# Ledger of designs, part 158: peptides against a protein of PDB entry 7RZF

Target 1, 358 residues: chain A of PDB entry 7RZF
Amino acid sequence: PFQEEHLKQLYKIVPIKDIRNLYVTFPIPDLQKYYKSNPGHYLGHLIGHEGPGSLLSELKSKGWVNTLVGGQKEGARGFMFFIINVDLTEEGLLHVEDIILHMFQYIQKLRAEGPQEWVFQECKDLNAVAFRFKDKERPRGYTSKIAGILHYYPLEEVLTAEYLLEEFRPDLIEMVLDKLRPENVRVAIVSKSFEGKTDRTEEWYGTQYKQEAIPDEVIKKWQNADLNGKFKLPTKNEFIPTNFEILPLEKEATPYPALIKDTAMSKLWFKQDDKFFLPKACLNFEFFSPFAYVDPLHCNMAYLYLELLKDSLNEYAYAAELAGLSYDLQNTIYGMYLSVKGYNDKQPILLKKIIEKM
Target 2, 358 residues: chain A of PDB entry 7RZF as posed
Amino acid sequence: PFQEEHLKQLYKIVPIKDIRNLYVTFPIPDLQKYYKSNPGHYLGHLIGHEGPGSLLSELKSKGWVNTLVGGQKEGARGFMFFIINVDLTEEGLLHVEDIILHMFQYIQKLRAEGPQEWVFQELKDLNAVAFRFKDKERPRGYTSKIAGILHYYPLEEVLTAEYLLEEFRPDLIEMVLDKLRPENVRVAIVSKSFEGKTDRTEEWYGTQYKQEAIPDEVIKKWQNADLNGKFKLPTKNEFIPTNFEILPLEKEATPYPALIKDTAMSKLWFKQDDKFFLPKANLNFEFFSPFAYVDPLHSNMAYLYLELLKDSLNEYAYAAELAGLSYDLQNTIYGMYLSVKGYNDKQPILLKKIIEKM

## One batch from the design tools (peptide; made by RFdiffusion4, then SolubleMPNN)

Design b2_p18_4_s1 (from b2_p18_4, 10 letters changed)
Fold by OpenDDE base, seed 3:
Structure b2_p18_4_s1 (fold): chain B 358 residues (1-358), chain A 18 residues (1-18)
Amino acid sequence: as target 1 above (358 residues)
Amino acid sequence: MDELLKEADRVLDILLRV
């Protein structure tokens, strides 16, 4: 276990690559025995959320952070870490203290709202989908992985233990949240800007770093993190599939797309899946406009329209992605291309959202 | 992705060992 002298520390690290990263780490108890509830996954899902009112959305709006990952990581035997990792902008590198303040404001919001059973249920459903439709792995790698995790899980559960949530444990969520405090923080900043400003070298990799104590005034600032009214829990993910029925192959199924509708304003081609037999579809729409590429002005207007449309859809993009849905919007010389891919069950919902923003 | 993971792992190793 980290002693007090190892807590409230800042590490300035020189990377080999030109990267800017912030690691905010907290020592937590070993949660391995709680794999059925996985409180670290619940917290990682919320802290790492990318939707409106999320930590990442606010930090992106400031221009400080590009990406954010939150979750538990294995440490030494009987000990884990909770880690919030962000990719920093050049501006974000100057605002690390304020970024961490926002992290503690979001954590404080999670404490104030308390554990949400519906969020756990969404995590459970998402993980069940991921398990059910897991891609085939290379047998050798998969066997080696399973052999490794047999030390942690019963034989009967070894295949499901990393995926299937069974128990909502608000007490364990609160227990982990209670460890996510400024007094327990260990911070690493990774940037080439620290080159020539370090005083230590790591023995194994030769990584140059500097260790500093975080000032008590900064710790106190983070301890007094108020509720930021910009932070909100995510809304329910409407894109999570619930129907996985696969329709029988039609007797007249063609190996190529068949024209099933022809009108003055639209043509529709259809091909049934005859190979994969997954509850997935790919919807492709090509919109034609004689004005889209008639001159440079119209071309720029069509480009601007799609950028505005994409921006207006950002609120749904992450929730759709989590649920195994994706969309793509592109300008063409003829007009616009739209693609919607993934589980077919909720594609109509995503498509409706796109069309309502158009 | 793998090389970024290796660099993250090195940073984490520093955080875990130091």
Scores: peptide ipSAE 0.060, ipTM 0.765, DockQ to the pose 0.492
Fold by OpenDDE base, seed 1:
Structure b2_p18_4_s1 (fold): chain B 358 residues (1-358), chain A 18 residues (1-18)
Amino acid sequence: as target 1 above (358 residues)
Amino acid sequence: MDELLKEADRVLDILLRV
């Protein structure tokens, strides 16, 4: 168990690779027994969210962070950690204190809003979908994983325990959130810029590091984190599938795509799934334009158009990805290619969003 | 991915053991 002397510590670590990472860690109680409510997953979902008003969105807007991951990690026996990990830009490495301030502002926003049952329900639904339609894993890896988790879960639940949420426990969410405080923080900064500035060596890997106490002034700054009006809870994920009906194979179904529409302006090919029997579809669109590749200027304009279109779709990309939808946009010598893949139920919603931005 | 995981594990080992 971490005593006070282990808290409010900063570790400056020299990596082997040229990487810049920040790890903000909090000792938390062992949450394993609460797997049916999984409060750490709820918090990880929100803290790690990539949509508008998220922590990552703000940190990206400042050019300080590329990626962010939040979640619980197993520690030693009887305790866990909550970890917020970010990939730092060169500029972000200079603003670590302010990055952490924004983390605490977001955490303070979560406290102010309180636990949201609808967010829990989305996590439950997403995990249920992931479980139900889980891809086949390599048997050796899967059996080894199951053997490991048999120590933590009842035999009857061992297959479902990591996925199926059963209980909304706002009290446990608040309990974990109460551990995410500046007085409970352990920070690691990973950068080659610390080479030659370390005074310790880790025994197992020979990793060079320096340990420092975080100044009380900095801790106090983080403790006084205000509500930042830029931080908002995510909106409801409109892309979460709810209909998983598989239509029966048509008697006239061909093993190859059939031309079902032929007009002067469009051709439509269709193939029903005869192999996988999943509630998934692939929509592929090829758009033809005589201007797409007529000269270098038009080619570059078509490229720029797609880059701007992709950027304008970023607000939906993360929510779609969480829901098991993906899209792809590519320039072609004839125009543009669009692909929409994943669960068929909400594909029309994503497709509509794409078309509305075009 | 595996090498990033190894680096994360090294960092975490420092954070967890020190």
Scores: peptide ipSAE 0.068, ipTM 0.765, DockQ to the pose 0.500
Fold by OpenDDE base, seed 2:
Structure b2_p18_4_s1 (fold): chain B 358 residues (1-358), chain A 18 residues (1-18)
Amino acid sequence: as target 1 above (358 residues)
Amino acid sequence: MDELLKEADRVLDILLRV
């Protein structure tokens, strides 16, 4: 178990690969017994969120971070870690202290808002969808995984325990949030820029590193993290499917797309799924414009339009992806292509959002 | 993904054992 001497430490680590990573870690109690509420997943969902007002959105806007992951990791028996991991840009490597300040500002925002039952419900619903429509794994890998998790879960729950949330426990969320403090932090920075600047070697892999105490001034700066008005809780994910009804195969279903509408302005082809029997659809739209490829100016304008459209849709991209929806937009020599794919239930909502931005 | 996991595991091993 980590004693006070192990806290407030900075590790500068030399990677084998040319990567730049930051690991901000907090020792937390063993949460294994709380798998039905999974407070670490709740916090990981929010801290790792990519939508507007998220930690990642702000860090990306500054050009410091490419990706962010938050969540619990198993430690040794009787303790866990909460880890915030980011992929750093070259500029981000120079701003690690400020990145961590923003992490604590976001954590402070989570404390100020308190645990949200609706966020838990979204996590529950997303995990239930993931469980219900989980792809078949290779039997050998699956058996080995199940054998491993049998040590942690009752036999009756072993298949569901990693997915199905049952209990909203705001007390446990607050308990974990209380451990996410600067006084409990262990920081690792991974970069080749530390080559030749290390004084220790890790015993198992020969990894070169340097350990330093984080200055009390820096800890105090993080402890005094204010509420940053740029940080907001995510909005409700409107794309989470709730209807999974599979319509029966039509008697006249063709093995290829049938033309079901032909007008001067539109043609529509339809094919029912006769193979997968999933509550999913693929919507594909080809828009034709005589102006799309008439000259270099119009081509560049069409390109610019599509880039602006994509940018305007970025606010929905992550929420749609979490809900198992995706879209694609491409310029063609004839105009524009749009594809919407995933669970059919909320596709009309995503499609409407796209059309409203066009 | 597997190699990134291995590197993360090495970093975590340092963080876990030290």
Scores: peptide ipSAE 0.062, ipTM 0.762, DockQ to the pose 0.462
Fold by OpenDDE base, seed 5:
Structure b2_p18_4_s1 (fold): chain B 358 residues (1-358), chain A 18 residues (1-18)
Amino acid sequence: as target 1 above (358 residues)
Amino acid sequence: MDELLKEADRVLDILLRV
């Protein structure tokens, strides 16, 4: 177990690849027995969220971070880690103290709001969808994985334990949040900029690093992290599917799209799924405009319009992706192409959001 | 992706063992 001497440490690590990463790690109790509530997944979902008012959204707006991942990882026997990992920009490498301050401000926001049962329910529903519609894995790899996790889960639950949430445990969420404190932090910065500035070598891989104590003044700054008014909990994900009904195959189902509507302003083709039998659909729209490609000015205007449209839809992109929905927008020589794919239940909601921004 | 994961694992090994 980590003693006080192992906490509040900074590691400057030289990578083999030209990467810039920050790892902010916290030792936490072994949560394996709490897999039915999975408080680490709840916190990872919120800390790793990409929507408006998220940690990543703010750090991206500063130009400091490209990507963020939060979650629990297995440690040695009897403890785990909670890890926040970010991909740093060159500018972000200069602002590591401020990035970590923002992490603690977000964690403070989570403490102030307290555990949210609706967020747990969304995690439960998302994981249930992921389990139900899980892709086929290679049998050898899958069997080996299952054999490995039999050490952690009852035989009857081994297939479901990684996916199915059953219990909302706000007490365990709070317990983990209480471990996410500056006094418990272990920080690693990974950058080639530390080459020739290290004094230690890791035994197994020969990784060069320097270890330093984080100054008490910096720890105190992080301990005094206030509520940043830019941080907000996510809104409810309106794209999570709830209806998984598969309609019977029509008697006259064709192997090709059939024209089901023909008007002066629109043609509609339909093909029922006769192969996969999933509660999924692909909606493809081709919009025709005689002005889209008439001259270079109109072509550039159509391009700019689409880029602005994509930007205006960013607020929905992550929530849709989490729910197994995607969209694609492309310029064509005839106008614009829109595709909406994924679970069919909430596609009308996403489509409406797209059309409202158009 | 795999090589980034390996590098992350090396970093994590330092964080986990030291």
Scores: peptide ipSAE 0.056, ipTM 0.762, DockQ to the pose 0.469

Design b2_p18_4_s2 (from b2_p18_4, 8 letters changed)
Fold by OpenDDE base, seed 1:
Structure b2_p18_4_s2 (fold): chain B 358 residues (1-358), chain A 18 residues (1-18)
Amino acid sequence: as target 1 above (358 residues)
Amino acid sequence: MEELLKETDRVLDILLRA
């Protein structure tokens, strides 16, 4: 158990590779027994969210962070860590204190809003989908994993325990949030810029590092983190599939795509799945324009248009990805290519969003 | 990804043991 002397510490670490990372870590109780509610997953989902009003969105807008991951990690016996890890830009490396301030502002927003049952329900639904349609793993790896987790879960639940949420426990969410405080923080900054500025060497890997106490003034600054109006809870994910019905194979189903519509303006090919029997579809659209590649100017305009379109769709990209949907947009010599893939149930919603932005 | 995981593990080892 970390004593007070182990808290409020900053570690400056020299990496082997040219990477810049920030790890903001919090000792938390062992949450393993709460796997049915999984409060750490709830918080990781929100803190690690990439949509509008998220922590990552704000940090990206400032040019300080490229990626962000939040979640619980196993520690030693009897405790875990909650970790917020970010990939830092060169500029972000200079603003670590402010980055962490924003983290605490977001956490404060979560406290102010309180636990949301609808967010839990989305996590539950997403995990249920992931479980139900989990890809086949390599048997050896899977067996080893199952053998490992048998120590933590009842035999009857071992297959489902990591996925199936059963209980909304706002009290446990609040309990974990209460541990995510500046007075409980351990920070690691990983950068080659610390080379030659370290005074310690890690025993196992020979990693060079420096340990410093975080100044009380900085801790106080983080403790006084106010509500930042830029931070908002995510909106409901409209892309989460709810219908998993697999339509019967048509008697006239061909092993190859069949032309089902042929007009002056469009051709439509269709192939029913006869192999996988999953509630998934792949929609591919090729748009033809005589102007797409007529000259270098038009080519560049078509490219710019597509880049702007992609940028305008970023607000949906993360939510779609979480829900097992993806899209791809590409320039072609004839015009544009669009692909929408994943669970078929909400594909029309995503497609509509794409078309509305075109 | 594997390499990033290794670096993460090293950092975490420092954070866990120090």
Scores: peptide ipSAE 0.126, ipTM 0.793, DockQ to the pose 0.528; fails the geometry check
Fold by OpenDDE base, seed 3:
Structure b2_p18_4_s2 (fold): chain B 358 residues (1-358), chain A 18 residues (1-18)
Amino acid sequence: as target 1 above (358 residues)
Amino acid sequence: MEELLKETDRVLDILLRA
């Protein structure tokens, strides 16, 4: 276990590649035995959320961070780490203290709201979908993985243990949240900007780094992190599929798309899945406008319209992605292209949201 | 992605051993 001397430390690390990363790490107890509740996954889901009111949304709005990942990682025997990792912009590299302050503000928001059973249920449902529709892995790699995890899980559960949540344990969520404190933090900043400013070399890889104690005043600033009114829990994910029924193949199913509707304003082509037999669909829409490419002004207006539309849909993009839905919007010389892909159950909801923003 | 994972592992190794 990390002693007090190992806590509240800052590591400045020189990468081989031109990357800028921040790792905010917390020693936590070994949570392996709690795999049925997986409190680290719950917290990682919220901390790593990308929707409105999320940590990432705010840090992106500041221009400091591009991506964020939160979750538990295996440590040495008997403990784990909770890690918040962000990809830093050049500006973000100058605001690391403030980025970490925002992290603690978000964590404080999670404490204030308390554990939410509906969030756990969403995680459970998402993981169940991921398990059910998991891609085929290479047998050799899969067997090796399973053999490795047999030490941690009962034989009967070894296939499901990494995916299927069974127990809502608010007490364990709170226990992990109690470890996510400034007094328990270990920070690493990875940037080429530290080249020539390091005093240590790692033995195995020859990585150059500098270790510094985080000033007590900075720790105190993070300890006094107020509730930031910009942070909110995510809304319920309306895109999570619940119906996975596969319709039987029609007797007259064609190997090619068939024209099923022809009107003055629209043509509809349909092809039933005859190969994959998944509860998924691909919806493709091509919108035609004689004005889309008539002159440079109209072309630019069509481009701006699409950019504004994409921006207006950002609030749904992440929730849709988590639920296995995606959309694509593109300008064409004829007008606009829209694609909606993924599980068919909630595609009408996503499509409706898109049309309402149009 | 594999290379990013390797760099992450290096950082984690420093954090774990230091």
Scores: peptide ipSAE 0.146, ipTM 0.803, DockQ to the pose 0.479
Fold by OpenDDE base, seed 5:
Structure b2_p18_4_s2 (fold): chain B 358 residues (1-358), chain A 18 residues (1-18)
Amino acid sequence: as target 1 above (358 residues)
Amino acid sequence: MEELLKETDRVLDILLRA
């Protein structure tokens, strides 16, 4: 277990590849026995959220971070780590202290709001969907994985333990959240900019690094992280499917799309799934406009319109993706193409959101 | 999200072992 001397440390690491990464790590207790509640997953879901009011959204808006991942990782025997990892921009590399301050502001927001059962329920539902519709793995790899996790889970639960959440444990969420403090932090910055500025070499891979104590003044700044009004909990994900009914194959199902509606303003083709038997659909829309490609001005206007539309839909993109929905918007020589794909249950909701922004 | 953290990262090994 990490002693006080191992905490509040900064590691400057030289990568092999030209990458810029920040790792903010916290030693936490071994949570393996709490797999049914998985408090680390709950916190990782929120800290790693990409929607409006998220940590990533704010850090992206400042131009400091490209991507963010949060979650628990196995440590040595008897402890784990909670890790927040970000891909840094060149500007972000200059603002690491401020980035970490924002992390602690978000964590403080989570403390202020307290554990939310509805968020746990969403995680539970998402994991249940992921389990139910899990892709086929290669048998050898799958068997080896199962053999490995048999050390951690009862035999009867070994297939489900990594996916199925069963117990809302706000006490465990609060316990983990209490470990996410500046006094418990270990920070690594990965950048080629540290080349020639290191004094240590890692024994296994020969990675060059420098270790420094984080100044007490910096720790104190992070400890005094206030509530940042830009941070908000995500809204409920309205795209999570709840109905997985598969309709029986129609007697006259054709291997090709059949024209089921023909009007002056629209044609509709339909093909029932006769292969996969999943509660999924692909909705494809071609919008025709005589003005879309009439001249260079109209072409550019159509392009700009679509870019603005895409931007306006960004608020839904992450929530839809989490729920197994996707959309695509493209300009065509005839107008615009829209595709909505994924679980069919909430596709009408996403489609409505798209249309409302149009 | 958690699966990405499970990937073998040499950098994390330094953080976790140093």
Scores: peptide ipSAE 0.110, ipTM 0.787, DockQ to the pose 0.370
Fold by OpenDDE base, seed 2:
Structure b2_p18_4_s2 (fold): chain B 358 residues (1-358), chain A 18 residues (1-18)
Amino acid sequence: as target 1 above (358 residues)
Amino acid sequence: MEELLKETDRVLDILLRA
């Protein structure tokens, strides 16, 4: 167990690869017994969210961070870590203190809003989808994995324990949030810029590092993290599928796309899935405009239009991805191409959002 | 991904043993 002397520490680590990473870690109790509620997953989902008002969105807007991951990791017996890991830009490496301040501002926002049952429900639903449509793993790997997790879960639950959430436990969420405080922080910065500036060597891998106490003034700054009005809880993910019905194969199903609509303004081809039998669809749209490539000016306008459209759709991109939906927009010499792929249930919603932005 | 995992493991080892 980490004593006070192990807290409020900064580790400067020299990587083998040219990477820049920040690990903000907190010791937390062993949450294994709470796998049915999985408060660490709830917090990881929010802290690691990429939508508008998220921690990542703000840090990315400042040019400090490329990616962010939040979640629990196993420690030794009897404790875990909650880790916020970010990929730092060169500029971000200079603003680590401010990045961590923003992390605590976001955590403070989570405290202020309190546990949200609807967020838990989304996590539950997403995990259920992931479980239901999980790809077949290689038997050897799968058996080894199952053998490993049998030590943690009842035999009857071993297949579902990692996926199926059953209990909303706001008390446990608050308990974990209470551990995510500056006084409990252990920070690691990974950068080649620390080469030749280290005084310790790790025994197992020979990793060079320096350990320093975080100054009390910095800890106090983080403790006094205010509510940053830029941080917001995510909106409800409207793209999470709920209907997984697979329609029977039509008797007249063709092996190739059939033209099912032919008008002066549109042609529609349809091919039913006769191979995978998944509740998924691929929608492809080609828009034709005589102006798309008529001259360099129109070509550039079409390009600019698409870039603006893509930018306007960014707010949906992450939520769609989480829900197993994707879209793609491309300029063509004839106009534009749009594709929407994934679970078919909520594709109309995503498509409508795209069309409304067009 | 495996190499990133190895580096994460190294960092975690430092954090766990320090």
Scores: peptide ipSAE 0.139, ipTM 0.797, DockQ to the pose 0.479; fails the geometry check

